# Peptides against a protein of PDB entry 5OOQ: the designs that were tried, part 14

Target 1, 227 residues: chain A of PDB entry 5OOQ
Amino acid sequence: YREDVRQVVTHPANALSFLQPGRLVEISVNGKDNYGWGAVVDFAKRINKRNPSAVYTDHESYIVNVVVNTMYIDSPVNLLKPFNPTLPEGIRPAEEGEKSICAVIPITLDSIKSIGNLRLYMPKDIRASGQKETVGKSLREVNRRFPDGIPVLDPVKNMKIEDEDFLKLMKKIDVLNTKLSSNPLTNSMRLEELYGKYSRKHDLHEDMKQLKRKISESQAVIQLDDL

## One batch from the design tools (peptide; made by RFdiffusion4, then SolubleMPNN)

Design b1_p9_8_s2 (from b1_p9_8, 4 letters changed)
Fold by OpenDDE base, seed 1:
Structure b1_p9_8_s2 (fold): chain B 227 residues (1-227), chain A 9 residues (1-9)
Amino acid sequence: as target 1 above (227 residues)
Amino acid sequence: MIDYGELIK
């Protein structure tokens, strides 16, 4: 259901009006490269100069340029091409313990995990020296101000998505969330405790099974010796 | 009115 919501939210009909310069977006490229929250520079309709007849899906039909502050320092950022969402090999976020730098990367709408209910003031020329780093500092400041996470746009209240099927989807999600929250098992501690108990019970069950097998084997050996 | 969120400096 979360993916279904994401598909609706990131559809051009809904997303583009919220991709103003400075809009915060959470970025995941190719479902594996999580850059965290970045800031929108601009966007444009995707044009294939080599194949003008190329048909892109709705979520791949636009390119969004975003500033990220999580680019791995040794990534070949010089190979990045504006408005080319096919990222060169080695372009990746920094892993834990690695140093990161600020970079502008072109992404598709499909690479947006969430759209934030926040915007940054953007420099007029993001390509100018030091401007990406300024945005990077602002991103760090935002993360500091929102330790529990950057507020996400409400698809209904903020984005005014009034599609009936979407509203039904949202209601289903709310019901599920309520059920999960009301479930006494939803307390992570309780789940961990129950899982721990379950794991222990399984271990005990295997131990009992092994013991029963050993007893049976011992009895079989005794019967063979008594024969 | 669409709420576009807060602009942070």
Scores: peptide ipSAE 0.246, ipTM 0.878, DockQ to the pose 0.473
Fold by OpenDDE base, seed 4:
Structure b1_p9_8_s2 (fold): chain B 227 residues (1-227), chain A 9 residues (1-9)
Amino acid sequence: as target 1 above (227 residues)
Amino acid sequence: MIDYGELIK
């Protein structure tokens, strides 16, 4: 159930409006590399220069650059490329007992575990010497202030996700949390079905938005030729 | 109005 909610929350139609500079996000790359809470630098639509016709899933179609303070110290961070989510070999979080450093890493939306209801004040130039470390200190301070965990955005109250199928999903989760004893298998199958319906609706909406953008761009080019 | 959360310095 939590994964189904995560898929909806991290969908471009919902997540992008909350990925402002300084937004706190909890990061898990490939479901294995947990970097903890980081801060958003920026995001952009994923572009494949080698294959412009490449089609990405919704959750892989955007790249988010985030500052983390949990990068393993001996990771080859110099090989990181902004907006390239294919991380070099050896890029990983520090394990227990290892030293960590601050780094900016590019991640997909699928690597966002949670979106926090907090933002950090971000330096104007994060690439300047010492700036990522400043953000790293701020992240440590936030973790200190919230020992029970950083507050997560409420999908309904904060993100205003009002999709009927999603609301039904949330209600079911609430019922299950109150009724821990009833048939978990039946509820899991139903959640997958609801997510499938939701995803299809939003895919169509995003396709329409992209088409409208392409049309607007084409019209702008035509106006330039008439001048 | 969407609450975008508190800005921490």
Scores: peptide ipSAE 0.161, ipTM 0.846, DockQ to the pose 0.395
Fold by OpenDDE base, seed 2:
Structure b1_p9_8_s2 (fold): chain B 227 residues (1-227), chain A 9 residues (1-9)
Amino acid sequence: as target 1 above (227 residues)
Amino acid sequence: MIDYGELIK
């Protein structure tokens, strides 16, 4: 059920509006590489220039650039490619006793374990010398201030996910924490329905944004011709 | 109003 909630929370329709610069996110890449809490730099829709027809899952359709302060010091960070979530071999978090550095890594939404209810003030140019380290210090300070853990966004209270099926899911989770009696199959079907609804809503929203951009661009071109 | 959380400097 936690994974089900994560899937809903990290869906583009829900997550993107909370991935502002400085947003804290808990990062787990490929279910094995835990970078802990990082800070969002920016995000972009995933575009495969080599294969424009590539179809990505919803959770793989966006790339989020995040600053982490847990990168293993000897990781080949120079091999990191912007907006390429396929991390080079050797890119990993530092293990216990290893030294870490700050790095910007591109991740998918699927690599977000949780979204924090906190934002850092981000430097204007994170790629400038010393800026990543500044964010790294801020991350350490946040962890110091929240020894019991960074507050996670509440899907209902904070994210305002008002889908009835999701609310039912959340209630079931609350009940299951007290009673084991929920039918997994029914929840899976409802989750799929929820994804369908979210996907449609997002697609419509993106289509509207694209349409508005096209209209604006067309108007701008008309103004240039009148000059 | 959506609460986007606290901004920490």
Scores: peptide ipSAE 0.289, ipTM 0.893, DockQ to the pose 0.371
Fold by OpenDDE base, seed 3:
Structure b1_p9_8_s2 (fold): chain B 227 residues (1-227), chain A 9 residues (1-9)
Amino acid sequence: as target 1 above (227 residues)
Amino acid sequence: MIDYGELIK
């Protein structure tokens, strides 16, 4: 059920407007590699130069560049390619007792576990020497200030997801959580159908939402320059 | 108005 909510929250129609520079996101790559909370640098629509006709799922159709401070120190970070979410072998978070470094990694929306209700001030050039480490220090400071966890965006109160299909999905999830499901498979299929309807509806308006987002991002950058 | 969250310095 948490996964169903995550699918809606991380859908491009909802997530992209909240992926401003400095936005905190909790990162899990391939459901295995947990990097913890990172900071968004930027994002772009995924383009396959070798196969321009490639069709990606909604959650794989964008690449988000994020700063993490939990990269294993001996990871081959030099092999990381911007805008390539297929991470090289050996790229992983540090385990307990291992040393970590800061890195910028490209991820898909599917690798976002949660979106935080906080933003960091980001350096103008994150690729410059020492800048990712500065963000790494800020991430540590945030974790220190929020020992009980970083506040997560509320889908309704903060993200203002008021779509009827989403609300129906949420209601169904709530019902499933409170009531004994007689047939988990049937209920899962129905939730998937509701999500599918939601996704299709928002895909039709993707261009309009992208435009609104660009406007909002431009305004946010202006506010950062005025600070 | 959408609250985009607090900016931490």
Scores: peptide ipSAE 0.268, ipTM 0.889, DockQ to the pose 0.391

Design b1_p9_8_s3 (from b1_p9_8, 5 letters changed)
Fold by OpenDDE base, seed 3:
Structure b1_p9_8_s3 (fold): chain B 227 residues (1-227), chain A 9 residues (1-9)
Amino acid sequence: as target 1 above (227 residues)
Amino acid sequence: MVDFGELLK
């Protein structure tokens, strides 16, 4: 159920408006590599230059660059490629007792565990010497100030997700958390159905937005050719 | 939205 909420929250239609520079996000890559809280640098639509016809899922269709302060010191960070969310082998968070460094990593929306209700000051040039470390110090300070955890955005109150199917999903989750259901399987199927309806609606909305953009771009090109 | 830039001042 928490995963269903995460899928909705991290969907481009909801998440992108909250991925401003400095936004805190909790990062888990491939469900294994937990980097903890990082700070958003920027994001871009994923483009495959080798295969322009490549279709990505909504959660894989954007790349988010994030500063983390938990990168293992001996990780091959020099092999990191901008806009490539497929991380090289050996890129991992530091384990207990290991030294960590600050790094900028490209992740997908699917690697966002949660979106924080806090923003750091993000330097204009994060690649300049010492800038990543400055953000890293700020991340440590945030963690120090919030020992009980960094506040997470409320999907309804803060993110203004008011979609009827999502609200129904949230209500079902609340009921399931408060009441032991006699049929967990039926409830799981119903939650999946509600999420599936929500996802399809947003997919169609994004397709419409993309089509409108293409039409607008085509019209702009026509106007330029007529000048 | 808590702007941490203001909290760090």
Scores: peptide ipSAE 0.027, ipTM 0.662, DockQ to the pose 0.204
Fold by OpenDDE base, seed 4:
Structure b1_p9_8_s3 (fold): chain B 227 residues (1-227), chain A 9 residues (1-9)
Amino acid sequence: as target 1 above (227 residues)
Amino acid sequence: MVDFGELLK
């Protein structure tokens, strides 16, 4: 259900009006490369100069340029192409213990995990020397001020998404959250530990499932090559 | 909408 909400929120019809310069957005590229919270520079409709007839999904039809402060220091940021959301190999967020730098990356709407209810001051020329670092400092300060997380736009109250199916979805989520909060396990001092163990178990299960799929796919390819 | 640019000054 959270993914369904994300899909609606990040749809151009809803998201674009909130992607003003300086808008905070939480960034996850390809569902794995989490850059954390970045700041919107600008956005544009995706145009493929090589293939003007290219049809993109709604979520891939716009490119959002965002400042991130979590880029791995040794990432080949010089290979970043303006308005190309296909990031070069080696473009990744810094891992724990790695040094990070500020970078402007082009992302699709599909790479937006959340839209923040905050805006930073965005310099007019983000490409000028030191400007991205200034925004990066501001991002760090925001994260410092909001240790419990940056406030997310409310899809209904703030974004005024009034689609009936969406409202039904939100109500279902609220009911589930209420049930979750009423669960005796929620008050368990071991909840974090249990959740951590459960999350790890789940991750391992998904990894196992993915590995099994890869094995099956590899076996299928081998069978196809043997045919 | 809270403009943090003003809050960070």
Scores: peptide ipSAE 0.029, ipTM 0.668, DockQ to the pose 0.230
Fold by OpenDDE base, seed 1:
Structure b1_p9_8_s3 (fold): chain B 227 residues (1-227), chain A 9 residues (1-9)
Amino acid sequence: as target 1 above (227 residues)
Amino acid sequence: MVDFGELLK
């Protein structure tokens, strides 16, 4: 359900009006490269000069340039091409213990995990010397001020998404969250143990199911050889 | 929407 919400929120019809310069967005590229919260520089409709007839999905049809402060220091940032979301090899966030730098990266809407309810002051020329680092300092300050997480735009209250199916989805999520929070297991010291036992039980059940299938298949083969 | 531009100054 969270992914369904993300798909709606990051759709061009909903997202673009909230991608003003300085808007905070949470970034995950290719489902693995988490850059954390960055700041929007600008966006443009994706144009393929080599293939003008290229049709992109809605979530890939726009390129958003964002400042991140989590780029690995030895990433080949000089190979980044403006408005090209196909990132060069070696472009990645810094891992734990690695040094990071500020960079402007082009991303698709599909790489946005969340849209923040905050905007930074954006320098007029982000490519000027020291400007990315200034935004990077601002990002660090925001993270410091919001240790429990940066406020996310409310899809209904802030983004005014009023689609009936979407509202139903949001209500379902709210009910599930309420059930989860009200579950005595949520605060149980045994939750981890119980989950571990459940996971093992599930794995054993799947193994048993696979073994039963293999036995049935073997028996079927024997019956075919006896015919 | 909270504009942090003024807060960071």
Scores: peptide ipSAE 0.029, ipTM 0.669, DockQ to the pose 0.229
Fold by OpenDDE base, seed 5:
Structure b1_p9_8_s3 (fold): chain B 227 residues (1-227), chain A 9 residues (1-9)
Amino acid sequence: as target 1 above (227 residues)
Amino acid sequence: MVDFGELLK
């Protein structure tokens, strides 16, 4: 259920409006590399220069650059390519007892575990000397101030996700969390189904939106050619 | 939204 909520929350239609510079996001890359809370630098639509026709899933269609302060010190950060979410080998968070450094890493939306209800001041040029470390200090300060965890955006109250299927999902999760105190298995399958339906509906809606945009663009081009 | 930018000032 948490994963299903995460999928909705991190969908471009919902997430992008909350990925302003300095927005805190909790990061997990490839489901194993937990960087903890980082700060958004920027995001862009994923473009494959080698294959411009590459189709990405919605959650992989955008690259978010984030500052993390948990990068393993000996990670080959110099090999990081801007807007390339395929991280080089050896790029990982520091383990317990290891030293960490600040780094800017490109991630997909799928690597966002949570979107925080907090925003840091983001330097205009994060690549300037010392700027990443400044953000890193701010991240440490935030973690210090919120020992019980950084506040997460409420999908409904804060993000205004009013999709009926999502609200039904949330209600089911609430009912199921209330009931999961009694029966865990039945709840996961229905949520996956609802998420699958929601995802398909969203995909269709985005496809429709893209199609409408293409039609509008095509009509605009036709109007320009008829002038 | 807590803007920490104002808090760091």
Scores: peptide ipSAE 0.029, ipTM 0.676, DockQ to the pose 0.202

Design b1_p9_8_s4 (from b1_p9_8, 3 letters changed)
Fold by OpenDDE base, seed 3:
Structure b1_p9_8_s4 (fold): chain B 227 residues (1-227), chain A 9 residues (1-9)
Amino acid sequence: as target 1 above (227 residues)
Amino acid sequence: MIDFGELIK
């Protein structure tokens, strides 16, 4: 159930408006590599230059650049490619007792575990010498100030996700958390159906937005050719 | 300086 909420929260239609520079996000890559809380640098739509016809899932269709302060010191960070969320082998968080460094990593929306209700001031040029380390110090200070955890955005109150299917999902999760006694399989199937309906509705909305943008861009090009 | 962007209440 927490995963289903995460899928809705991290969907582009909901998440992108909250991925401003300095937004704190909790990062887990491939469900294994937990980098903890990082700070958003920027995001971009994923473009495959080799295969422009590549279709990505909604959660894989955007790349988010994030500063982390938990990168293992001996990780091959020089092999990191901007806008490539496929991380090189050996890119991992530091384990207990290991030294860590600050790095900018490209991740997908699927690698976001939580979106924080906090933003850091971000340097204008994060690639400049010492700027990542400055953000890293700020991340440590935030963790020091919030020992009980960084406050997470409320999907309804803060993110204003008022979609009826999502609200039904949340109510069902609450009822299921309260009524663990009913058959887990029937409840999971209905949750997947509601999420699938929600996702399809948002996919259609994004397709409509993209189509409207393409129409507007085409009209702007036509106006430029008429000048 | 942690600029706590406005807690959008």
Scores: peptide ipSAE 0.030, ipTM 0.661, DockQ to the pose 0.137
Fold by OpenDDE base, seed 4:
Structure b1_p9_8_s4 (fold): chain B 227 residues (1-227), chain A 9 residues (1-9)
Amino acid sequence: as target 1 above (227 residues)
Amino acid sequence: MIDFGELIK
């Protein structure tokens, strides 16, 4: 259900009006590479110059340029192509204990995990020397101010998503959350551990699913090269 | 919408 909500929220019809410069977005590339909260620079409709007839899904039809402050320092950021959401190999967030740098990365709407209810001041020229680092400092300051997490846009109250099926979905989630909160197990110290384990399991499951997809895609490419 | 541009100054 949360993924279904994410799909609706990140749909162009809903998301684009909230992707103003400086808008905070939580970024997960390919469901694996979690960059955390970044700031929107701009967005554009995805255009394939090599294949103008390329049809993209709604969630892949736009490219959002975002400033992140979590890029691994040794990532080949020089290989990043503007408006190309296919990130080069080695482009990844810094792991725990690794040094990070600020970078502008092109992402699809599908790589948006959540849209924040906050905007940073975005420099007019983010590519100018030191500007991305300024935004990176601002991102750190925001994270410092919101230790419990950055406020997310309410899909109904803030985004005005009034689709009946979506509202039904939200109500179901609320009922489930209420049932969960009313469960005596919710107050168990083990819930964080179990949730952490579940989140890790879910992340691992998504990683497995993505690995399977990548294997399938790689096999499909190999089959295409063998044809 | 909170604009942090004013808050970070």
Scores: peptide ipSAE 0.033, ipTM 0.688, DockQ to the pose 0.239
Fold by OpenDDE base, seed 5:
Structure b1_p9_8_s4 (fold): chain B 227 residues (1-227), chain A 9 residues (1-9)
Amino acid sequence: as target 1 above (227 residues)
Amino acid sequence: MIDFGELIK
């Protein structure tokens, strides 16, 4: 259920408007590399220059650059490619007892575990010397101030996700959490179905929006040619 | 949203 909520929350239609510079996000790469809370630098639509026709899932269709302060010190951070979420071998968070450094890593939306209800002030140029470390200090300060965890955005109250399928999902989760003594498998399958319906609806909405934009652009061009 | 913008001043 948490995963299903995460899928909806991290969907581009919902997440992107909350991925402003300095937004805190909890990062888990490939389900194993937990970087903890990082700060959003920026995001961009994923473009494969080698294969412009590459189709990505919704959650893989955007790259989010995030500052983390938990990068293992001996990670080959110099091999990090901007806007390439395929991290080089050896890029990992520091383990217990290891030293960490600040790094900017490109992640997909799928690597966002949670979106925080907090935003840091971000340097104008995060690539400038010492700026990542400044953000890293701010991240440490935030963690110090929120020992019980960084507050997460409420999907309904804060993110204003009012999609009926999502609300039904949330209600089901609530009912199921309340009834969680019963069959977990049936609930997961139905949540996945609801998510799938939600995703498709949003895909269609984005397609419609893009189509409307293209129509408007085409109409604008036609109006220019008729002048 | 808690803006920590004042923390970096």
Scores: peptide ipSAE 0.037, ipTM 0.700, DockQ to the pose 0.182
Fold by OpenDDE base, seed 1:
Structure b1_p9_8_s4 (fold): chain B 227 residues (1-227), chain A 9 residues (1-9)
Amino acid sequence: as target 1 above (227 residues)
Amino acid sequence: MIDFGELIK
């Protein structure tokens, strides 16, 4: 359900009006490279000069340039091309214990995990010396001020997404969240133990199911050889 | 300066 919400929120029809300069966005590239919260520089419709007939999905049809402060220091940032979301090899976030730098990266809408209910003041020329580092300092300050997380735009209240199916989806999520929060296991010191036992039980059940299939298949082969 | 984006009403 969270992915379904993300797909709706990051759709061009909904997202673009909130991608003003300085808008905070949470970034994940290719489902693996988590840059955390960055700040929007600008966006443009994706144009393929080599293949003008290229059709992109809605979520890949726009390129958003964002300032991140989590780029690995030894990433080949000089190879980054504005409005080219195909990132060079070695462009990645810093891991734990690695040094990071500020960079401007081009991303697709599909690389947005969340849109923040905050905007930074953006320098006029982000490419000027020290400007991206200034934004990087501002990002650190935001994270410091919001230790429990940066406020996310409310899809209904803030983004005015009033689609009936979307509203039904949101209600389902709210019901599930309420059930989860009201569950006595949520605050149980045994939750991890119980979940570990459940996971193992599930795995054993799948193994048993696979073994039963293999036995049935073997028996079927024997019956075919006896005919 | 952190601007709390004006809630576009």
Scores: peptide ipSAE 0.029, ipTM 0.644, DockQ to the pose 0.179

## One batch from the design tools (peptide; made by RFdiffusion4, then SolubleMPNN)

Design b1_p10_1_s1 (from b1_p10_1, 8 letters changed)
Fold by OpenDDE base, seed 2:
Structure b1_p10_1_s1 (fold): chain B 227 residues (1-227), chain A 10 residues (1-10)
Amino acid sequence: as target 1 above (227 residues)
Amino acid sequence: MELKIFELSL
């Protein structure tokens, strides 16, 4: 059930509007490497330069750059390629007793475990010397302030996911958390139906993004002509 | 270093 909720929450139609710079997200890469809570730098649609016709799943169709403060110190961070979510071998979180460093890693939406209801004020240039470490200190402070965990966005109240099947899923989870008993299989079958509805919202989001880009480009051209 | 965090009231 948690995975079903995660699939809905991290779908582009729902997640992208909440991936503003500084948004806290809980990161798990390949279901194995838990980086904990990181801060969103930016995101972009995944483009395969070698195969422009490559079709990605919805959850793999975007790359999110995130600052983490849990990178193992001896990880080959210099091998990280911008906008490549396939992490080099040896890129991993620090284990208990190991030293960690701050790093910016590219992840897919599928690597987001949770979206937090908190944002950091991000530096304008995260690549500048010391800026990642500043964000890393802020992440440590946030974790200190929220010992019981960083508050997660409520899918219904905060994210305004109003899909009836999703609401039914949430109600079932609440009942199950209360009763520990009933059937997870029925919820997975409804995900396809949910994705069909979310696809429409995604299309609208992309249209809005394209429109905003066109407006920004037109304004930039006007400023260049006035100089 | 002042922690600059804000909660999104949605």
Scores: peptide ipSAE 0.047, ipTM 0.761, DockQ to the pose 0.618
Fold by OpenDDE base, seed 3:
Structure b1_p10_1_s1 (fold): chain B 227 residues (1-227), chain A 10 residues (1-10)
Amino acid sequence: as target 1 above (227 residues)
Amino acid sequence: MELKIFELSL
């Protein structure tokens, strides 16, 4: 059920509006590499230049660039490709006793474990010398101030996910924390229905954004022709 | 209710 909630929270229709620059997110890559809390730089729709017809799942359809301060010092960070969430071999978090460095890594929405109710003021150019380290210091300070953990966004109160089926899921989780009586198959079918609704909402939102961009580009072209 | 976002300066 926690995974079901995570799937809904990290769906593009819900997550993208909360992935502003500086948003704290908890990062787990491939379910094995836990980087802890990082800060969002930006995000973009995943585009495969080699295969424009590539179809990605909703959770893999966007790339989020995040600053982490837990990268293993000997990781081949120079091999990181912008907007490529397939990380090179050897890219991993530092283990206990190992030295870490700050890095910007591209991740998918599926690599987000949780979204924090905190946002850092990000430098304008994160790629400039020393800027990643500044963010890294801020991340350490946040962790120091929140020893019991960074506050997570509430899906209902904060994210305003008002879908009736999701609210029922949350209530069931609350009840199941009291009574484990729900059939996993019924919950999976409802989750698929929720994803279908979210996917449609996202497609419409993306279409509207593309239309707004086209209108803005058309206006910019008109303004350039009037100059 | 507006989302209360806590913002920290770097």
Scores: peptide ipSAE 0.067, ipTM 0.779, DockQ to the pose 0.113
Fold by OpenDDE base, seed 1:
Structure b1_p10_1_s1 (fold): chain B 227 residues (1-227), chain A 10 residues (1-10)
Amino acid sequence: as target 1 above (227 residues)
Amino acid sequence: MELKIFELSL
């Protein structure tokens, strides 16, 4: 059920409007490389220059550049290519006891585990010397302030995902979390229906604009200035 | 270092 929720939340129709520069996202690459919380730099539609007719899944159709502060220090970060989500061999998070550095990595939407309800101020030029490290310090400070975990966006309250099947899914999860015991098999059909609805949205950009407007109208941005 | 953290609250 958590994976089903993640699939809906990270779908382009829902996620992209919340991937502003500085948005915190929890990152897991290929289901094994956990980088923890990073900060969004930007995103773009995935383009295959060698095969312009290449068809990607919805979750692989966009590339998100993120700053992480958990990159293994001896990773070949110089081999990273912007907007190429196929990471070079040796690119991995630091393990316990290893030293880490800050890096910008390109990921797909499928590599987003969760979207945080926090946004950092981002430098104008993240590629400039020392700017990644500045973001890295900010990420450490956020983790220090939220020892119980960074607050995650509520899919219904914050993201305004009002699809009836999704709401039913959320209610079932709440009931199951309360009851610990019942069977996962029946929810796969609902996920396919949800995907069918989201994939038919021809004008993703227009939907994003409308959603951004709704967010701006409904949300107050609290700026915390730490001196 | 001024850390600007934005929290989105409904």
Scores: peptide ipSAE 0.046, ipTM 0.748, DockQ to the pose 0.590
Fold by OpenDDE base, seed 4:
Structure b1_p10_1_s1 (fold): chain B 227 residues (1-227), chain A 10 residues (1-10)
Amino acid sequence: as target 1 above (227 residues)
Amino acid sequence: MELKIFELSL
């Protein structure tokens, strides 16, 4: 059911309106290369200049450029091409104990695991020296502030996905989650992880609301001192 | 529901 939800959420009809610059997205390339949370730079419809007649699936028809802070340091990042989702050999996330760097990688919608209910302010020129690293610092700070995970957009409440079959799917998931929560034996570590992700979503929503208030208050104070 | 923008000071 999670994959079915992901397919609907990451469909262009639903996802593109939420891929503004600075939008946080959780990235998994080819189902194995987990980059964690990155920030959207931009997106464009996939165009094959060499084969203009190329037809892509809906989930492969757009390219999203994202800043990640988990790129393996020795990855050939200089070979990355904007809007080319075919990543060069050796482009991978850092493993445990490896050093990571910030990079802009082009991904398809299919490589989006989740869309966060959070946006960063993005530099005007992300390609300028030091700008990717600034976003990388911001990503680290976000992860620090949300130790339980970054809040994910609610497909119904936030994304306004009103498809009847999707709503039925969501209801089924909710019923299953309720049944799992009511079964004392299924308090296994996995349900705590899943419910931790959902509970983290609600707690993160409140924490983000409080943080947004604090940031807005701090900005209001800075603007008042400069007047 | 307004997008929660984290202004991290650039």
Scores: peptide ipSAE 0.037, ipTM 0.712, DockQ to the pose 0.173; fails the geometry check

